# Peptides against a protein of PDB entry 6DSZ: the designs that were tried, part 78

Target 1, 361 residues: chain A of PDB entry 6DSZ
Amino acid sequence: NYVVTAQKPTAVNGCVTGHFTSAEDLNLLIAKNTRLEIYVVTAEGLRPVKEVGMYGKIAVMELFRPKGESKDLLFILTAKYNACILEYKQSGESIDIITRAHGNVQDRIGRPSETGIIGIIDPECRMIGLRLYDGLFKVIPLDRDNKELKAFNIRLEELHVIDVKFLYGCQAPTICFVYQDPQGRHVKTYEVSLREKEFNKGPWKQENVEAEASMVIAVPEPFGGAIIIGQESITYHNGDKYLAIAPPIIKQSTIVCHNRVDPNGSRYLLGDMEGRLFMLLLEKEEQMDGTVTLKDLRVELLGETSIAECLTYLDNGVVFVGSRLGDSQLVKLNVDSNEQGSYVVAMETFTNLGPIVDMCV

## One batch from the design tools (peptide; made by RFdiffusion4, then SolubleMPNN)

Design b2_p13_1_s3 (from b2_p13_1, 5 letters changed)
Fold by OpenDDE base, seed 5:
Structure b2_p13_1_s3 (fold): chain B 361 residues (1-361), chain A 13 residues (1-13)
Amino acid sequence: as target 1 above (361 residues)
Amino acid sequence: MVPLPKDKSLPVL
């Protein structure tokens, strides 16, 4: 009986940055299969605070701050459709992870989507949206007094959703999504009515986007709108402004993850399947009326890292590169390039032991 | 290169 001491999972499948332990602390939260690791970001590096075992593989992990909360709450969805909202509480040396709400959001009938589980939170914390099954959008209303996460489904006419986000600055919760039909890939928006439990027509759509359009980035105010990432192109649309670029450098490998650097959405990190790290820049133009519009989009190659499953900007040019296939890294972004033309320096590397193949002997 | 944001008085790593 070789008790293979089940090594802790080392492959990262999600990461988020926010204020989970306190209003003042910057936290890095890392999902490693069924484990949640909570760090405080310090001058000296990542200080471990707590590790939490989850009742299943973490599929969605998002921080959000409802109105009147001093710190972020954590939404988790597992691959078995167990949803929870978690709060960090510390009383002296005692650290508790409190379940504020929980529920199972599995449907009895539905085809699980091929692109996996998508979970998104409205920027105004009105609802959580879930794409779990083809032709369904699940809504979890966010109510402070509700310990039970109740969900309902809205039917999507668009069966093949590729990616979906909530938009910023919308009077009603508004989703933007890439979908595929027999005519190609398209972008559409819907307003989500909690009252009527239906979709209303959204502010804009873009038919016939790039055939390999794969990601939606919701852009904060003052720009608003969304960025659509393809294999060959990056497009911006907000209903009034459209802009597209096709930088040859992104064509070499598929962009697979992104993270916002600036709170105003002026810069994003992009990671591709070769471990290349890019900066996407939104150039602003200030109008005479004080409105800010998008002037241009640029992409700059920063350097190479481990193949990112997820990216999160921490602070001071430090980025956590969460890797599933390779070692996760803390990297520093520099203003000046090294002798190889890279702006990226590895600060710390976290060994990935890979999938423990349970050799059932 | 655009200067990197300093969002917090995080101790400079």
Scores: peptide ipSAE 0.027, ipTM 0.626, DockQ to the pose 0.097
Fold by OpenDDE base, seed 4:
Structure b2_p13_1_s3 (fold): chain B 361 residues (1-361), chain A 13 residues (1-13)
Amino acid sequence: as target 1 above (361 residues)
Amino acid sequence: MVPLPKDKSLPVL
């Protein structure tokens, strides 16, 4: 019996940064198929803390901090629709990952969406939203005392949701989504009523966005609203302010991932299908009343990395580039460009050994 | 393990 020690997965399919191990620790969490890797970000680099085997391929991995929690909790959804909320507990040298809540959120009916599983968390931690099936939005109410994740569906009239996020600064949980119909792609918002288990009319909509609009970024306060990323354009909308840019440089390759750099949403990393790394900048204008509005959007090419499946800003200009197709990297962003005009310096490379070829011998 | 620089957050470019 050759116990072929199953090679550990190396392809990254998700990453997130937050305070999972403690309130003070900065963590990098990496999803590699069924494996969750937990690191502490230190001045010396990434310190491994724990590896966790999940009950399936990780499809969604999000950190969130419910009111009155001292540290972040981890929401995981698997490709088989198993959901859990995980908590890190350490007692001396003993490290436990505790399942605070779990459930299976699979429906018996519904067409799995072609754009895959989307999982989002309300910034105020009122609910988790899941786009699993066409024409359905699943809601998991967040309750501290519930060990069993209960979900309900709300019907979406929009069958072809491309991407969805919860907006910031909304009195009620509000989703913003790109959808496609026979007339093109559009952006719409809905308020989610937990009480009535229905959608109410959201604060705004934008019909006829770019045909290849593929991503929604929810922008935190003070700006609020959302960024819509297309193939040729980047647009901002918050109900009152609309701004669009069409920088020629982004047209060369499709932007496929993003990550917020600044807590206030002033900067975002963007990665494309060629491994180009961009900075999206939100230029602020302070109004006479002290309100902050968006003045302009700018995109800068930072340099080249491995093709990112996910990006995570850590600290001090260090970015984790999670790659599925290539080697994952730690890169440093610099203020000044090198002789080649790049602001990116590779610090560490993590070899991707590719898919585990199950050679059925 | 790559040292993470201790220096300031990236300035606003």
Scores: peptide ipSAE 0.026, ipTM 0.634, DockQ to the pose 0.691
Fold by OpenDDE base, seed 3:
Parts: sequence; structure tokens; C-alpha cells
Structure b2_p13_1_s3 (fold): chain B 361 residues (1-361), chain A 13 residues (1-13)
Amino acid sequence: as target 1 above (361 residues)
Amino acid sequence: MVPLPKDKSLPVL
């Protein structure tokens, strides 16, 4: 009996930071194929708390805090369309991961989107949105008493959605998405009616964005709106303000991931395909009426890391770099550059042994 | 385990 000690997956395919174990604890959650690793972020580093096996490859992993919850809940969607909402519960030394709700959200009819699974949560926790299939947007209403995740589809006229997010500060749940048609790439918004199970016209649109526009970042209040990241440009739009930059430094490699640093959306980490780490800065202008508007966008090169699949800011300038292709890292952001002009110092490296090839024998 | 500095202030870059 060869107990093939199933080598634990080491390639990171997702990471999130939040308050999952308690309201006070800062957690790092790492998705490694079918495994979820839960850490507490401490002054001494990452303390492992729990490892959880999932019934499939984790495709979406998002923390969210519904109104009246003391801590974050975890939404997971697997590559086989199994959805669950998880809660951490500790009772003395006993640690349990409770399934609050679950469901399978697979459709019998639909073309799986070539850009893969996208899962997003409304900032007000009214719904989960899923782009699983071309021409469909799946909605999971968030209801506290529902142990079974129910979903419905809304038809999208836009067949080729590249990325989608929920916007902040919207009276109704509002999506912003990049899509491609024969004329190029565009940005559009829709309000999502839970009652009517349809899209209403969103607050704004932007036709003819950069041809390689690939990511949408929803910006919190007071700025609101969205950032659209391309290969050559970064644009901001909120319905009233439009601003675009084309910093030459981003043209060298495609930006592939992002993470918000500041709760107010003033700073974002950006990672590219060469392992370069950038800071995107939103410069504010305070108006006499107390409104905050975007003055400018700036991009700064911080340094080099492993090629990020995902980034998450922890605390005190520490960033987790989740890598699928290389070693994952904890890195420190410094105010002053080192002798090489880098603001990034590697603190810890987590060896990636590569993908576990599931040889089904 | 890399010690995180005690000061939890976000670096203003």
C-alpha cells in the first residue's frame, strides 16, 4: 500500500484578506487548487489556523460582511459550479468551518466563457453576481435564512464580457463591465433588479476604450466609479469625471492582478506578467462643498516579485504575493528605496513545487 | 516567521 502522501498543492490561484476568524483578527486566506489555507496575520508573521479541503478547484473566493454579521463570511465557487458560503466558528480549542449556505449554480444550457469564471459580490451584500456563460449574468440573492443558494440568470446582450465588478455607492446593485464587440472594447453599466430579474440602464457607459482593456476595479466612495486597466492605459470613470493616463512603464508587460490598499480606494497594487509590482495612486481634490473628486492618476514602480496570480495587502506595508508560476512571497513595501532602487523587500518565500497533475489512473 | 513591525501605520508612499 503506497500511501502516496498526496503532495499538498503549492501553486496559489487566489488570496483574500479580511476578518474571517473574528472581527478583530486580520486573516489571510489562500486558495491552492482544492485547498483553502487560513492564517492569522500577527506581528510575528502568518500563523496557520486551519486548512480546509474543498470538493473542487476554487475558482472564486471572496470575503463579505452582510449587515448584522460580526465578522466576514466566505463565498467560494468551485470550477464545477459548487457554491458555498462559509463561516468560521471557534468554541474554545474547537475550530469548525460551517456551511451557512450551498448550491450548484451550473446551467444545462450555455457556452462557458473563454475568460473563465468571474464571481463578484455587491458591496452592500444584496447579491452575488456570476459570469459563467456567454450572454448570461447569474445572480444569487443574499438572504440570511436561505441555506440553499438559489440563482437566476439575466440575459446579457454583450456576449464577450472581459471583466465585471459591482460598483460602490449605488442605490440599486450596479455592475460595470468591459466587453468586446466587432467595433472594439467598451465599458457599460447595468442596474440589477432583483424584483424584476432584469437589467435596467446603468448610470454611465464609455464606448471605444483601449483595445486591450482587461480589468475593472470598482472604486469606493468618496471617488466612486471604476478604473479600467488596459495594456497601454489606465482610465477612471464615475459618470461625471473621466481621466486617462498612458504611463510608458506599463506597456512593457500586461497587468494581470490588482488589490486595493486603502479602504477609500486611494491606492492599488498592480502586478504584471514580469513580476513587476506597481502602486496606482488616485490623487484627490477636495471641493469647497466637501465633495472629493479625482485630480489625477499616477503609477509608480515599486519593485519586482514573483509573478503574481493574486495580490493582497495585509498590514504595515506587508503584501502577500500569491504566485501560480513561481514561489509565493511575503514582501515589505518601504518608503525608501534600496541600493537597487526597489521599494520591495522579500520577507518570506513559499516554495512552489508546481501543479499536482491529477493522474487519474 | 518574519516579524512584522509593531507600528501598523500604512506607509504613505
Scores: peptide ipSAE 0.026, ipTM 0.648, DockQ to the pose 0.634
Fold by OpenDDE base, seed 1:
Structure b2_p13_1_s3 (fold): chain B 361 residues (1-361), chain A 13 residues (1-13)
Amino acid sequence: as target 1 above (361 residues)
Amino acid sequence: MVPLPKDKSLPVL
């Protein structure tokens, strides 16, 4: 009996960093189809802690810390619309992943969106937002005592949402999204009323953005607002300030993923479909009143990696490059470039053996 | 295992 040990999935389809195992531990969490891998980031490297089998392909994986939690919780949504909130518990050598809450958020009626599942969490942990179907925004209120993830839908007039995020620094939960209509692509904001279960008018909108605007990045305070990434342009908007750049270097290949480097939103990693790694920099201007405004946007080419499906900054200039198409990598960002002008050094490479095709023979 | 030293300031790129 050859126990063909089913080859574990190696293609990465999501990664996040945070404090999941404890308040003090820095973790890397990696989604590989139905498998969740949990690592502790140490001075010696990535220490594996736990692997978890999920009952479906992981479609959304986000860390969040509700008020009065000592460590991050993990939200997972599967491709079959099973949602859960997970907590890590360790007692001595015993490690348990506890389901705090779960639910199925599938609707009986709805057109699944062509851009797939989007899941987002309000920065103040008031709600989870889900774009699953065209013309619907699903809200999961975050309540500590609720073991059942109850969701409701708000009708969204904008049928073709491209990307959506919650904004920072908003009194009410506020979404910012890129959508497409017959006139082109646009950016809009809505406040989400949990009480009335409706959208209110958001703080700003921008009609007729770049035709290929594909990603929204919510920017933390003190800047606030959002970055919109297109094929040819990167734009910032916060309601009061608009700034756009069109660096020729980003036109060569489509930006497909991003990750925030600095907690204050001053720097972002960008990865394109050719495996180029960029730094997006937000240049600050301090006003006489102590307010911080955006002065300029700059993009720098750092180097080349495997084609990223996801990026996550760890610590000390180390980045995890999660790849679906190639080998995942740990890379070091250096202050000084090498002889080839690259700031990127590969530290470790994780072989991608491709998808496990269950060929039912 | 690749060293991931903590508590060093991010390289100012």
Scores: peptide ipSAE 0.025, ipTM 0.630, DockQ to the pose 0.579

Design b2_p13_1_s4 (from b2_p13_1, 4 letters changed)
Fold by OpenDDE base, seed 2:
Structure b2_p13_1_s4 (fold): chain B 361 residues (1-361), chain A 13 residues (1-13)
Amino acid sequence: as target 1 above (361 residues)
Amino acid sequence: MVPLPKDSSLPVL
């Protein structure tokens, strides 16, 4: 009887930071296949709080704070299309993860998208959007009293969505997405009508973006709009302002993940397929009327880490590098470079033992 | 040289 002690998964496939345990606690949440690890970020490092087994591989993990919640809720979607909204509840020493809402969002008809599952939350918490199938955008309206996650589909004419986000500062929930057609890659926006269950024309579009445009970053106010990351270029668009840069340094390896550093969207971490860590900077220009406009974009190489599947800025220059292919890391960003020109110092390394290949022996 | 955000609200790691 080989008791194969089922080794816990170590490969990270998602991470998020926010205030899940309380309004005051900064949390790091790590998805490792079917396992959710919850940490509190402290001055001494990561304090483990809870580990939760999920009934499937975590495909989406997002924190959100509905209007009048004191702390963040956690949306999880599994690879088998089981959706839930989780809440952390502590009563003295008793720690419970409660399911506020759940549902299965699988469709009987549809081609699963080759680029996998995308899940996004409206910044105003009006809805969750899901790209699960080609030519469909699934909407889950967020209602506080609804224990059953109900979804509907809107037909998307753009069959090959590469990435999609909700924009900030929009009166109606507005998506921005990169899609591919026979003419190339393009960016488009749609307003989402919950009432009519349809798309309305969004505020802007950008046809013929870079052929390898792969990622959309929604930028908070005061800038608003989106950043589009390609292989060779980084572009900003907000409907009124367009700016593009083509820094040669990003051409060497594909940017695969990002994380916002500043709440106002002035800085983003970028990670590439070689484990290079960059800072993207949005330089502001203050107008005489008090409006803030984007003056310039800049990219700086910070250093090298494990190949990030996900990044999250914690605080005080500490970054969690979630890796699927290598060891996950806590790294410190320094103001001054070391002798090698790196601003990155590894603080802690979390050994990745690889995927548990179920060797059915 | 990118000034790192110091969120003064959280403990310095």
Scores: peptide ipSAE 0.024, ipTM 0.611, DockQ to the pose 0.100; fails the geometry check
Fold by OpenDDE base, seed 3:
Structure b2_p13_1_s4 (fold): chain B 361 residues (1-361), chain A 13 residues (1-13)
Amino acid sequence: as target 1 above (361 residues)
Amino acid sequence: MVPLPKDSSLPVL
């Protein structure tokens, strides 16, 4: 009897930080294929709390806090379109992960999008949005009493969506997305009507963005709007203000992931395909009326890490670098550079043993 | 040089 000790997956395909175990605990959640690892972030490092097996590869993992919840809930979507909302409960030494809601969101008809599954949550927790299929946007209304996740589709005229996010500060849930048509790439917004189950015209659009525009970052208040990241440019738009930069340093490798550092959206970590770690800075200008507007965008090279699949800022300049291709890392951001000019120091490295090839014999 | 937030009340490593 070869007990094939089923090697645990080590390649990271998602990570998120929030308050999942309690309102007070800072957690790091790591998706490794079908496994969810839950850590508490402590002064001594990452304390493991729980490992959870999922019924499929995790494709979306997002923390969200509905109104009146003391701690975050976890939304998971698997590559097989199984959706669930999870809650952490602890009773003494007993730790339970409770499924608050679940459902299968697979459609019988639709072309699966070539850019994969995108899942987003409205900042006000009104809905979950899913781009699963070309020409469809799936909406899951967030209702506290629903143990079964109900979804509906809205037809999207834009067949080739590259990335999509919910915007902040919108009266109605509003998506911002990059799409491609025969004329190039564009940014558009739509309001999502839960009542009518349709799109209304959004607050703004930007036609003819950079041809390689690949990511949307929704910016919190007071700035609002979105950042669009391309191969050679980074742009900001909020309906009233447009600003673009083309820093030469980002042209060397494609930015592939991002994470917000500051709650107000003043700073973002960016990771590229060479493992370079950047800080994107939003410089504020305070107007005489007390409004805050974007003055400028700046990019700084911090250093080099493993090639990030995902990034998450923890606290105190510590960043988790989730890698699929290399070793995942905890890194410290320093104020002062080292002798090599890097602001990044590796604190801990998590060996990636490579993909588990499911040898179905 | 981006100032790290000082208000990291958690002495994360």
Scores: peptide ipSAE 0.025, ipTM 0.623, DockQ to the pose 0.094
Fold by OpenDDE base, seed 5:
Structure b2_p13_1_s4 (fold): chain B 361 residues (1-361), chain A 13 residues (1-13)
Amino acid sequence: as target 1 above (361 residues)
Amino acid sequence: MVPLPKDSSLPVL
């Protein structure tokens, strides 16, 4: 009986950046199947702090900071619908990962969505939203005193949700989602009533978006609204302003991941299925009243990386490229291009050993 | 050419 010591998973399924270990530390958190790796981002690179085994494959991993918390908390949902909220606690050299809350959010009835699990957090930390099953939106209210994560379902009339996000700057928690019906793909918004456990009409909708519209990006204030990414087009909508671009360069390969670079939502990294890295730029126009409006959208090719499953901007032009299919990378974005016209330089490469095939020999 | 943000909280990698 050769117990092949199961090598640790190396394929990255998710990554997030925030302040999890302290208010001052910048952390990179990496999900590798059932394992969570926690790093501190330093001038010398990624310093490993802790590795955590999870009770299942990580499907959602999001940092959030409830009002009155000094540092970020971590929401994790597993592929088996185990949810938890984790806190990092250090006392001298003793490092612990405390489960502040947990629960199982599996429904006995429902068709698991073909596009997989989506988990989102309201920017004001009022709730977590989960798209787990067709025609259902699960809400987990965020309450400080609840050790048990309680959830309820709201019925979605839209059975085929492609992607969903919470919007910024909304008085009530508001979702924006791409959905498909027999007429095509559309964007809709709903307000989420915690009190009534129902959807109210959202601020805007956009019918008949691009047929391959696949991602929603919620844009922070001052712009607000959302970016919708398709195969051929990128659109912005905030209820008052609509803007669309169709840069030919994005048609070559499907954009599959994104990450916000600027806190104000002025720039986003985009990764495609060929490992091309783009910058999406929101050009501002300042009005005479001091309001900031979106003037234009621009896409710039930065260079090539490993095929990203996830992207996260760290700092100083350093980006972590989390790859499932290839090696994960730390890359530097440069102001000037190299001789090949690339703004991307690989700093470090993390070997992906591929899927651990449990060869039962 | 995209300006790169620098946070003063991290030493330059």
Scores: peptide ipSAE 0.016, ipTM 0.619, DockQ to the pose 0.099; fails the geometry check
Fold by OpenDDE base, seed 4:
Parts: C-alpha cells; structure tokens; sequence
Structure b2_p13_1_s4 (fold): chain B 361 residues (1-361), chain A 13 residues (1-13)
C-alpha cells in the first residue's frame, strides 16, 4: 500500500485578510481547494498558525465582524453549498476552529449560475447574500444565537447576474449588481427586506454599462456607491455622482481580481489575466460643506506578478498574490520604481505544483 | 509615483 501522501493543494482559489485569531493579529487566510491555511502576518513574514480541512472545495471565504464581536468570524461556502461560520479559539497552546453556525443552502430547484457561486456579506453584518442559481438571491440572516444557518430565496428578475456586492452606508441592506440581458449589461440596486423577504427598489441604476462589465466593487464611506470594472472602462456611481475612465493600459488584458488597500476605499489593487498589477486611485474633492466627493479615478501600472486569482493587501506595502495558474507571491510595493519602471518587488514565492493529476496507474 | 499606504499600527511585514 503506497500511501501516496496526497500532495497538499498548492493552487490558491481565494484569500482574505483580517483579524481572525485575535483583534490585534493581522491574519492572512488562504483557500487551496478544500484546505484553509491561516497565517499571522508578522514583521518577519507569514507565520503559519493552523491548517483546516474543509468538507468540500471552498467557493466563498469572507471575514466579517458582527456588532459586539471582538474579532472577525469566517464565513465559508463550499461548492456543494455547505455553509459555515467559523470562529478561532485559542486556549493556551490549544487552537480550535469552532463552527458557530452551519447549514446546507442547496436548492432542489434552480439552474446553477454559469458565472459560479457568489457570496457577499452586508457591511453591517445584517445578512449574507448568495447568488447560487439564476433568478434567485439567497439570504442568510445573521443572528448570533442561531447555530443553524437558515436561508430564504428572493426571486431576482435579472436572470444573468455577473457580479453582486452589498453597498456601504445603506439604511437597509442594499445590493448592487451587474446583469446581462438581450440589450447588454446593466447595473441595478435593490434593497433587501428581511421582514417581507423581498426586494425593494434600490437607490440607483445604470443602464447600458460596458458590454464586458464584470466586477462590482462596493466603495465604503465617505464616497459610498460602487465601482464597475469592465474590459475597457472603469466607472464609479453612487446615485448622485457618475464618473467613467477608459485608460488604454487596461485594454491589453482583462482585470480579473481586485482588493481594497485603504479602509476608506481610496485605493484598490487590480490584477489582470497577464499578471499585471495596477493601483486604482480615487481622488478626493472636499466640498465647502465638509462632504467628500470623488473628483477623479486614476489607474497606475505597478508592475508584474504571477497571474492573480485573488489579491490581498497585508500591511506596509506588502501584498499577497494568490495564484491558481502560477506561483503565489508576497510582493512589496515601493514608492519609487526600479530601473525597469516597476514598483513591485517579489519577496517570497510559493510554488504551485498544479493540479495533482491523479494518474490512476 | 503611486502613493503607498502608511504603515498601520498593526504587525507589519
């Protein structure tokens, strides 16, 4: 019996940064198929804390902090629609990842969406939203005392949702999504009523966005609203302000991932299909009344990395580049460019052994 | 020149 030590998966399919182990610890969490790796970010690098085997391929991994939690909780959804909320507990040297809540959110009826599973959390932690099936938006109300993740569906008239996020600063949980119909791609918003289990009209919509609009970024306060990333354009909308840019540099390759750098949403990392790393900058204008508005959007090429499946800013200009197709990297962003005009320096590379082709010999 | 984030008060790489 050759126990082929099944090589641990190395391809990264998700990453998130937050305070999972404690309120003070900065963590990097990495999803590698069924494996969750938990690191503490230190001045010396990534310190491994725990590895967790999941009961399925991780499809969604999001950190969130409900009101009155001291540290972040982890929401995981698997490709088989098993959902859980995980909490880190340490007692001396004993480290436990506890399941605070779990449930299966699979529907008996529905077409699985071709663009895959989308899971989002309301910034105020009122609910989790799931786009699993065409024409359905699943809601998991967040209640602290509930060990069973109960979900309900709201019918979505827009059958082909491309991406969806919860907006910030909304009195009611509000989603913003890109959808496709026979007339093109559009952006719409809905308020989610937990009480009535229905959608109400959202604050704004934008019909006829770029045909290849693929990502929604919810922008935190003070800007609010959303950024829509296309193939050729980047647009901002918050209901009152619209701004669009079409920087020629992004036309060369499709942007495939993003990560917020600043808590106030002033900067985002963007990664494309060629491994180019960009900074998206939101330029502020302070009004005489003290309101902050978006003056302009700017994109700058930082350099080249492995092709990112996911990006996460850590601290001090250090970025984790999670790659599915190539080696994952820790990279340093520099203020000054090198002789080649790159602001990116690779600090560490994590070898991707690729998919273990189980050659059944 | 891309403005970098200032170092947080958190453990920094």
Amino acid sequence: as target 1 above (361 residues)
Amino acid sequence: MVPLPKDSSLPVL
Scores: peptide ipSAE 0.022, ipTM 0.612, DockQ to the pose 0.080

